# Peptides against a protein of PDB entry 3WG5: the designs that were tried, part 222

Target 1, 218 residues: chain A of PDB entry 3WG5
Amino acid sequence: LAKNIVYVAQIKGQITSYTYDQFDRYITIAEQDNAEAIIIELDTPGGRADAMMNIVQRIQQSKIPVIIYVYPPGASAASAGTYIALGSHLIAMAPGTSIGACRPILGYSQNGSIIEAPPKITNYFIAYIKSLAQESGRNATIAEEFITKDLSLTPEEALKYGVIEVVARDINELLKKSNGMKTKIPVNGRYVTLNFTNVEVRYLAPSFKDKLISYITD
Target 2, 218 residues: chain A of PDB entry 3WG5 as posed
Amino acid sequence: LAKNIVYVAQIKGQITSYTYDQFDRYITIAEQDNAEAIIIELDTPGGRADAMMNIVQRIQQSKIPVIIYVYPPGASAASAGTYIALGSHLIAMAPGTSIGACRPILGYSQNGSIIEAPPAITNYFIAYIKSLAQESGRNATIAEEFITKDLSLTPEEALKYGVIEVVARDINELLKKSNGMKTKIPVNGRYVTLNFTNVEVRYLAPSFKDKLISYITD

## One batch from the design tools (peptide; made by RFdiffusion4, then SolubleMPNN)

Design b2_p23_4_s4 (from b2_p23_4, 12 letters changed)
Fold by OpenDDE base, seed 1:
Structure b2_p23_4_s4 (fold): chain B 218 residues (1-218), chain C 218 residues (1-218), chain A 23 residues (1-23)
Amino acid sequence: as target 1 above (218 residues)
Amino acid sequence: as target 1 above (218 residues)
Amino acid sequence: AIKGAKVKGSIEPIELAGTVKPP
């Protein structure tokens, strides 16, 4: 019986236009092979809002389920990473990871202080993050508080509050726990039931370009 | 039985004079073919007020219904996009999208801070956005608050408050839900009942010029 | 340091610079 393929790829660092290219490349490969899903191991402190929104769109347009897995322990889906996760078909977190802290900023001053976003921008992202949560059947109140209170959650809290779907220590536990789960948003207009029975796990390595750009932006 | 044609086109990015050219081209093609309607898949962070006002006028002068569809998930009709939507014959939003944040600004300072518009300009756009809402039978109070409170809404909120007419996941659901609806503003002096029974969906691709300009302005 | 979502250039409000002189 031909094994279903599950791709696993890593995205680490700041969310930039290049991070979009990585998501697009990874998802495209998995789509071409008609994979059962792609798992993106995400570790990000945040980044650009424009790139984040494009990534969310690319995930939502995926022909296959995209699982965001905050991994390894010590990783975070901070700021932009939380939006990306909330826009995905399934969120998993490893123990010792975090999610949240989504308040938009205009940047950093020369002294490293945060330049606050005007209310217009903050309210836009409140609506946006709530929309992502509502669409995916996740906790929209907590999603708002990721901005309004700069809230960050542990995996256990995020699961308890209905922000995420799975806590898993590794890829094998993630596959086991998410097997038979429905995607939280549609794939090609339909909620897909994940089938991780008899799967081949295929790792996508970062390209040489991916490694170089990550090195420059970190 | 000759199928009614529904055109679908995408407009993405900042609202500029070139965005007007895209609207004009798309609507003109659909007018020439006597389409039942054109659906514009809109994703914009905002842009120029002059271009926005010209786009609104072009929509209002259309010989066929123009449906603004905030699509795909993660898209927004922010700022200028909200005015465009409020000036259209029907507004739809996909889950995971947003609308609002309409406060006018003069621009950004060198440090990236917003330069506030003087009260005279702000009051002009309050009157303008309220007029668009009133003319289309949409919530003028919320339209004002898109400016005065920099309010942004989810599709569910926007529908609930009577800002938009349809929440739809895709073009097929949009056609299904909007079938038999009357346009919120007149087409050639009459409110038109949309007939999406036995329609051919025809996609208008962006021209090479459209792709190039979008790439430069993003 | 958790870097917040940089919103510079991602959401541009209606720019009125050089636009419609209110009648």
Scores: peptide ipSAE 0.028, ipTM 0.245, DockQ to the pose 0.082
Fold by OpenDDE base, seed 2:
Structure b2_p23_4_s4 (fold): chain B 218 residues (1-218), chain C 218 residues (1-218), chain A 23 residues (1-23)
Amino acid sequence: as target 1 above (218 residues)
Amino acid sequence: as target 1 above (218 residues)
Amino acid sequence: AIKGAKVKGSIEPIELAGTVKPP
């Protein structure tokens, strides 16, 4: 039987325009190969709101299911990462990860103090994060509180409150648990039932550019 | 009856050399007035390790108890903030706050990826954070896992595991609950029993410099 | 206005290297 392909790729660090390019590249590869899904192993402290919104849009436009997997243990889908997760077809978390802390800021002062976002921006992101939650059938009240209370949740809490769909220790457990789940947002206008019964896992490596940027920063 | 004075000051934002100056100033004021304690309302995403270590040293050298209060709801003692808390005479957290996520990094790449700390640095901070926990009679295993698993805890979890001493909604509840508690580290070589039965709360405002830096970043 | 907004997580790892470059 022809194996359905599931791609796995890692996205780590701050959310920037470069992170958008990574998401776009990875999803495009999976689309070209008509993959059953792509799993993005996400570990991010947050980043730029513009890049985040573009990433959410790219996920929503995906021709295949995009699973955000907060992985490995110690990883977070913090701030921008939470929005990206809420914009995805399925959210999974590994034990010992976190999600939330979504309060928008303008930046940091010279003294390192947080520059608070004006109410207009905060309210915009409250509406935006609630829309992502509502569109995906996830807990919109908790999504709001990720901003208003800067709430962070464990995988167990996030699952309990209906923020995420899966708690899994590794890719194999994720595939096993998510098999037969419906995507929380549409793929090409339809909710898709995931079929991970007979899959080949393909890992996507960082591009040469990704490696170069990592090397320059080492 | 002469009221014992408790000072309350806020420290928010990144931990830098300027944050050290704030801690030093606030603690010095409280020392000069022979305060019963100072409460530092802490909300930090982390910052510089050098500044953090200096702040910990300044707290350890304090002539009066320094209480780190992770406040308000939505605040965190993240990264450097956890070390500072573990180096303090008492840790309190408000509901809806977090503590942990202490993995050291060298910084961010041009692409916004995390530059991982080399094992030698990670191991140094593991030893350091465990020493802070051990010296203060707090959970050293969890302190290590704040690094190795980038663990973050709720106030309830942190209290349960013996990382913190108090969960309190506000200053009044903090004073009430911490009254009669012994400091977790010595003050001038002795463990002090806190006496908050008849206290005057004095709030320390940001200095002109603090205000200026906040204004420049607005 | 939105372009300048950072959704920065509270979980900033300890920067050992002072990211605050002096201006």
Scores: peptide ipSAE 0.082, ipTM 0.340, DockQ to the pose 0.089
Fold by OpenDDE base, seed 3:
Structure b2_p23_4_s4 (fold): chain B 218 residues (1-218), chain C 218 residues (1-218), chain A 23 residues (1-23)
Amino acid sequence: as target 1 above (218 residues)
Amino acid sequence: as target 1 above (218 residues)
Amino acid sequence: AIKGAKVKGSIEPIELAGTVKPP
C-alpha cells in the first residue's frame, strides 16, 4: 500500500559523489516506505559531470517519483543541477531561483579563468542534455542552449519554454500545483499521476556524515 | 538460495561519479542474482574523493561480498582506488600492480604543480582512511602513511604489512586463494566465509553508457 | 573543502560550469 507520505530533503552545494550518496540515501528511504514521492530541495552552483550522470541514473531507476525543487529563493539549479532536474520526474522552481548555465569546463586556471572543454566533450554533453529533455518531453532546444549559449532562465521563463513543470513558493504550493500531474519520465516503466491529496510531509535531515561532508566541502 | 555464481567486472580509469554508477550497477546485478561475490578488476590512477566515499559506502551496503582486485599487471589502485579497496570485503592484487599514494590534492596548477589540500582536508582523509583500515582489520598505520608519506606498495609489501589479503595472477588463482576466507567487513551485519567451490564465473560488460563515459574521461 | 579534494589521480573533473563560488 502506498503511504500518503511525501518526503522532503535538502541538497545544497556542489554536485559531487557525496551528493550522489545523499540522493541515493534519500530516494532509498522514500522507496522503502513506498512514499508517494520525494521532493529534493536543490540549491547547487553545479559540480561534477560524472556525479551528475550518476544522480540522473539513480533518479531514473527510482521506484517512486523524484521531484527536483529549486529552493529556496536565491537558489539555483546551475550546470549539473540543470541536468539533474531534466533527468527527474518533475521540476519545480521557487520564485527568485535560476536554472541553466550548463557549459562543461575542465576547471579553473590559476588566474581564475575557465579552462574550456574540448569540442568532443561539449558535443557529448549537448547530446546528453538533449536526450534528457527529449525523454522527459521538455524543450530540447533550450536544453542545448543551456550549453551553447550558457543560458540561464528564471522560473517563469523555464516554465514558459517548457523546461520545467511548476513554479511554487513553498512545499504546500508545490504539492497543490503538482497534484494530478503525470511524471515527465516513467516510474517502473509507467508514467505516474501524482496524488498529493491528504499527504503527510516528512522531512529528511542530513545524516551525520552528510553534515560532516558538507562542512568539509564548504 | 545463493547461486554459485561469481561476477567479474572491470572498472578502469579515474574514480568519478560515473565510476560510482558502474559500481552500483555491477553490485546491484550481483545482488539481484544472489551471487556468492562480485570481483571488481580495478585499475585507477585515483580520482574524486566524493565519488570514492560514495563507492565505499555502496560497497559497505552491499548484500554480497565485493572483492577489489587490482588487475591486470601494470594496474594500480592509486589514491581513491586505495580507499575503495580498504572499504571492500576483500582486497586482491596481481603481481606488478601497486596500491597507495593517497594524499589529497585540490588539483594541478597551470605549470603542472600539485595544489596541496589544506591541513583540515588532509587530516580528514587521514582519519577516514584509518577508519577504513581499522574497520576492516587492516594496517591503519600504513593506511595513514599512504597519505602522510604518499606511500605506494607492491602487492607483496601490501600483503606483508596487512593492507591486502591476496596476491593472485588471475581470477582462478584469486578464487582458489580467497576460498574459505572471511570478509574483512560484514555483509548484512555478518562476516561471510567466501565459498568459491564449484562457482560459475560470469563477466559483466560495461554498458553502452559505461563505454561512452570511459571514452570521454580518458 | 572535500569538494575539490582529488585523491591524486588524473581527475580531469569535467566540472559543469556553475557558480562555483571562488573560495
Scores: peptide ipSAE 0.134, ipTM 0.379, DockQ to the pose 0.193; fails the geometry check
Fold by OpenDDE base, seed 4:
Structure b2_p23_4_s4 (fold): chain B 218 residues (1-218), chain C 218 residues (1-218), chain A 23 residues (1-23)
Amino acid sequence: as target 1 above (218 residues)
Amino acid sequence: as target 1 above (218 residues)
Amino acid sequence: AIKGAKVKGSIEPIELAGTVKPP
């Protein structure tokens, strides 16, 4: 039987328009090959809300399952990363990672202090993050608290509270544990049961443009 | 013969992640209906470079032609809007609109002065905008000058200099003038000849989410 | 650095607070 392909790509750093380009490129490649899924190894401290929303939409429009994997140990799906995860078909976390801290801000003042978002914006993102959680059958109360309390969770806590679906040490364990799971959101209008029994893992590298922009943004 | 559908949607205001969501939603609807094209009535003073790049990518990945129409009179495809236009399958402008002024900035200082982008960033966007122009067979020299001189053009100038393809007063004139034109970039790997001879125009309304975010960003 | 680049006329980016350090 032809091996089902699972793509793995890494997205690291601040969430920006470039991060969207990376998501879009990676997902598009996996879509073109009709992959069983793509796993995005995510490590982000957060970033731009607009880029985040675009990424979520791109994931939601994916023709294949998009698994967000907070990886490696020490990584985070912080802030914008949490929204992205909650917008995905499956969330996994490696031990020693974190998810949460989703409070919107307008930026930083000259003194490095946070410029708070007005209640209108904060409430919008509360509604938004709750919607992502609800749509995916994840914990909407905790999703709200990611904003209202700037809450961050361990993988074990996130699993316990129904924020994420898998804790896995590596890609092989992730594939093993997620095999037979249904996507938390639809793929092309249907919930898909993941089949990782006979898969080839194919890693995607950053493009030259990806590397350049990462270098410019770092 | 079943009428070919042409969608029309409006995107107004600053280019943000939400603007991407709008583009993505609108294009997706038109893709699902296998529309002949979607026309995006664009009116923007600019916005985020990252959101812009995402929008360009989403347009480039469209399964159908995406026509950027700078509309109505008094509208602009300023800054980020110009990049979006240059990334599209066809650019049209209404009389009394403008395109250009594409200089990247880091933001505004507390006194409202522009914080200039470092040469590295400026040069990146020069290369990027030139690439969009080159890929679409549009004037790459003028595209560069949109940055280096912060150049803005009228529809007539933009047409004359080979930046845009159509000047049209309204959707009907746009459809008439663009009928039989080839897309300036590929659709699904092919240049498409637009067929607007027997079309139904279908307007897309902003979603509730679109309205809310527009209200928050305005 | 490009991440913070606004094309002229941009609103201050809404950032989602996390561990994003001010530049």
Scores: peptide ipSAE 0.119, ipTM 0.373, DockQ to the pose 0.183

Design b2_p23_5_s1 (from b2_p23_5, 13 letters changed)
Fold by OpenDDE base, seed 5:
Structure b2_p23_5_s1 (fold): chain B 218 residues (1-218), chain C 218 residues (1-218), chain A 23 residues (1-23)
Amino acid sequence: as target 1 above (218 residues)
Amino acid sequence: as target 1 above (218 residues)
Amino acid sequence: SSSRVGRVEIDFGRSPRELERKK
């Protein structure tokens, strides 16, 4: 029986192999305690494609619902963060946050200009982001436009267009609004109805390693 | 006039955006002092494609020759390290080192298995690695096989096949053997003949940030 | 310690600096 526990963890900064380790650690802790769900407060400018894809796979393999919450106000799920969100069981955003800008890049030149990815890579990620949207029943056309138009959306726009499921100011409002929603992808082969009635919220702190990485990457 | 100075710097660990910052810092210092060359002692298992491509571009934009030296014995220029080497003005390896294993991956699954890159991505990097080899007059067939066969070579094999220019036990032997060689790619539009006669060797230490990143990534 | 051969990873990230410039 899932305990009436919801975990909340923060992931901030660039998506890297270390970010994967954070996701894996946080989800594993919540799985071990048979939590009702884990909410990841995400604030990222983007990062590595490999780490992103691994994080998506880790979320898809989760034994519990993984909710991505773009939080606090001013945060973003930019680039890799959008893919991660689209691969998750539920997406929420706080007012004043953003999602999108998913065009793959090969990096930044010395002058700080973007090195554009070749069309073959861009097309791969168009197909990939569309698959994530389709698998989760989210707007695949907008998902494609996150790349082709480098589109960024507000929470209200993202909700309106069917990219996300919840706009919430805080964890309490998120729990209230998402209570009774079905996961957008299956958990262990089944779509789960979220039950946030009489739940204990537990916050996971970053490890010492996580703090050190954040200090260096920021 | 280039001062009779050769810089030596170490880059160890995964290729990341921080590794790009290290390359940029080291090369910039050597450029500012009008060094004869900079030797980067490279030991890497690989890393990010973006960081790798940026590093290659930074090397190609260098105002001085950038020599990649796979060192010490037991070190490797694996995956991203091979691309960086092939993009440089000269490649050297110490006995007991390796180069190759360049197949792009999307990452590692939770079980530690490799997530293979789709054929489109693999083909992109085949074309890219071949271009680096061709531009530098190195063996483009072997460069392709670093991906298609996941090939790894010893220094002796790499030299024999025309992938690298020097096998050297230490910096002194490297300077001796590479003296009078032409760079494999141009410096400021010209192929430079290396002059390591009466040079001062200056070692660059990692910054505090570099040390901290290395401590976290190791 | 299984030497993770770092394979070529494609990055999607905007540099923190570019996110600041488009604001």
Scores: peptide ipSAE 0.038, ipTM 0.477, DockQ to the pose 0.527; fails the geometry check
Fold by OpenDDE base, seed 1:
Structure b2_p23_5_s1 (fold): chain B 218 residues (1-218), chain C 218 residues (1-218), chain A 23 residues (1-23)
Amino acid sequence: as target 1 above (218 residues)
Amino acid sequence: as target 1 above (218 residues)
Amino acid sequence: SSSRVGRVEIDFGRSPRELERKK
């Protein structure tokens, strides 16, 4: 029986237009092979709003389930990473990771201080993040507090509060725990039940360009 | 007589945090050598608001005049580049360049369509760009229209409307035309008269990191 | 290395692609 394939790829660093290209490439490969899902190991401090929104849209347009996995221990889905996760079909986190801190900022001043976003921007992203949470059946109150309180959660807290679906130490535990779960958003208009019985895990390597960008941004 | 030094550096591509580092590095080198000025040859389609605001602040904190020169022909100071220019001590443009198109956007959708910024964001940047124009004694009405009408101007139009100070084909013409001009904003709290009589022009090369970033972003 | 949390940044940039299409 042709083993259902699950792809695993890594996205690390700031969310930029290049990060969008990585998401697009990885998801496209998995779509072309009719994978059961793609797991994106995500470690990001955040990044650009536009790139984030495009990534969310790309995930929502995916022909296969996209699972965001905050990994490895010490990683975060901070800021833009939280939005991406909330826009995905399933969120998992490894122990020792974090999610949240979603307050939009205009940026950092030279002294490293935060340039606060105008209330209008903040309100826009509050509405946006709440929409992502609501659409995915996740905790919209906590999603709002990721902005208003700049809240960060542990995996255990995030699971407890209904922000994420799985806490897993590794890919094998993730596959085991998420097997039989329904996607939190539809795939091609339908909620899909994940089938990770007898799957082959295939790792997608970063392209040379991806490696170079990561080397420069790290 | 020790020739007054004028530094020239190039900044090309999207305005990012790396672009800020480039500005900071270039200006710092010129400050350390007590240069008469630094000319930044700018070619940008725009970029991040935060990086832009930080660059503007870095320029305003400069111990020496920072001249933004939109160069070469075909280059632009678009969007964020316009703000940077308006925040600088002197703006020059080469024939065949452009300035403007400053409407803030949240980004581009997957199809390449613009995601419009909420009115609150637009209004914030209208106030900001008008402030830059007013502080520098430049045309604040046109600065606003760079946003509200997404206006782009030629060098000749920009000069005519009092957006810029110099139209110059090359560095030599720029130095000649800007000699004896006062900075449009203060340097260390004082308006400085540019002295480009018998100056030595020194070009700053991009660092290896700068080259690598440019190679990846281009 | 203070992990600067890359917060949601607003971009003002025209996409390089839009600038290319108007040429």
Scores: peptide ipSAE 0.057, ipTM 0.514, DockQ to the pose 0.560; fails the geometry check
Fold by OpenDDE base, seed 2:
Structure b2_p23_5_s1 (fold): chain B 218 residues (1-218), chain C 218 residues (1-218), chain A 23 residues (1-23)
Amino acid sequence: as target 1 above (218 residues)
Amino acid sequence: as target 1 above (218 residues)
Amino acid sequence: SSSRVGRVEIDFGRSPRELERKK
């Protein structure tokens, strides 16, 4: 029986293997307590493809709903962050945030220019991001355009186009708006109707390691 | 006129954007002083492809010879480290080190298993690593096998197969053995004959940021 | 805040954990 508990944790910075460890730790804690859900406040410019794919897999294997919340205002779910969001049970965005810009790159050259990924890599990630969108019942055409057009969307646009499910200013509004929504992907093989009635919100603090990584990646 | 100065710097840990910053900083310092060369003591398990490619480009754009030295004993130039080495002006290895294992991966799954890169990605990096080997006059067949067979070599094997140029126990032996060698790639459009006669060795200490990153990535 | 839109970066790295397991 899910407890009337919702966990909230923050993940900020580049998506790396350490970010995977954060996701794993946070989700594990929430699973152990049979939380109704965990909300991950995500602010990322992007990061590593491998870590991203592992995070997506970890979310998909979660025993509880994982809500990606692009928060606070000014935050982004850029690149890898978009994939993670699309792989999650529910996506929310705060006003003044952004999602998209998913074109895979081989990095930045010395002059700060993007080293483009070869078409083969780009096509792989197009297929991957479309799969995530389709599996979650989200707009796969826009998901593709996040790569092909390097599109970035506002919360309002993302909601309008069926990329995300909620625009919310804060956790309280998120809980209120998402209450009664079904997860966009299954939890333990079933689509879950979120129940945020009379929930206790528990914040998970970043570990010392998490703080140190964030400090370095900023 | 190159000064009778050789810089030595250490880069340890995962190849990331921060590692690029380290390479850039170290090479820039050595360039500014018109050093005869910079030796980068490299110990890496690998890392990000983008950072790796940027580092290779930074080395290739260097105004002075950049020597990659897999050091100390027990160190490796694994994965991304091999690419970096193959992109450099000279490769040296200490006894008890290794080079290779260059198969691109999409990371590690939750169970610690490797997420294999799709053939399209693998083929891209095969072409890339072969190009680096060919451009540097090194064994392109072995470079390919670093990916296709996930081959790792000892210093002795790497030397024998024409992957590297020097096996050396320490900086002094490296300087002695590499004295009079030509760079494997051009410096400012010319292949340089290394002159390590009566050189001053200057060690560049890792910055506080470098130390912090190393501490986290270990 | 490096305005670098973190693009999906392909990693070549073996996890240090796998290198430790082969020892």
Scores: peptide ipSAE 0.061, ipTM 0.537, DockQ to the pose 0.539; fails the geometry check
Fold by OpenDDE base, seed 4:
Structure b2_p23_5_s1 (fold): chain B 218 residues (1-218), chain C 218 residues (1-218), chain A 23 residues (1-23)
Amino acid sequence: as target 1 above (218 residues)
Amino acid sequence: as target 1 above (218 residues)
Amino acid sequence: SSSRVGRVEIDFGRSPRELERKK
């Protein structure tokens, strides 16, 4: 009897290969337990393009719905975080969070200035982010503007423009509001209707390795 | 009286923001002690473009000569490592090492295939790597081929083609062979003649943080 | 903690996985 379980895990910090490992581990645990969904509380300033693309692919390969929840208040799904969100089955944001600022950069100079990506890189990621938005039935024009204008949105704006699906203050409100929603992309080839009626919420703790990386990266 | 000190430090693994911190720390220590030079024993498969560019800039801002030594045998200065080497004051390689394979990639797909960078990214890094080669008086055509052909060279080939300055089996041979050489780029606006006569070799140990990162990344 | 918004950074590294596959 499929336990009506929803997993919740936190991913914070830069998107790296280690972040991919966290996503993979968390989603795998939830898949193994036949969870109704996993909610990833995401707070990221961005990170590596490759890790981001791999995370998106891992989410798209998930056997269960992966909900990206930009949380807590003050958190952001910036840059790579926006791509990850757009590649997910459902996006939620807490009040006081942000999404966007997706302009690809080569990095930061020593003075902290942005090293701009060449136009071809920018164009590639424009095409990529638009594809994620289109595939998920989200606003592809705004997705493009996340890059071209380095646009950042509030939860209210993101909801209004059809970038995200839910604004919620906490996990309980998220479960309540997302109950009965269809995933924005398929799970195992089908759009899944979320069932959060009488679910057990199970929090996944960071591994020792995850904690150690966080300690070093923070 | 300037102690004839040469620092030696090891940098191994992926080029990341942490690798930048290692370079910065090591070079700063050597600068503070008015070292004759610092030798960085480098073994890297590559890494982040931004970290790489910042490391190059940090080396170029060094108050002392920074020698990149691809070491030990079996090590590589692959991808980002090649850029770092080309941005340095002198490049040495141990026998059985390699340099090159500089094709920019967006990353690796889940199947381990390379996600190719758009042509504009490739062109940007072609221009960048050529500039590093030209500024250092090294072979810019081969530098370009590190990208366009994903070329990798042996120490003997790299020396022959004017990519590197020294082939050496160990630190003692490196000091012996590089004594009296001019830096390939300026130090404080001047090309410096290396003086390794009667030098004290001082090895810098990884910080606790460096060891911890290595433990997590290895 | 300078919130360096880690923008999508282009990696120029061989993945450890590619190095393992060539072994």
Scores: peptide ipSAE 0.043, ipTM 0.447, DockQ to the pose 0.586; fails the geometry check

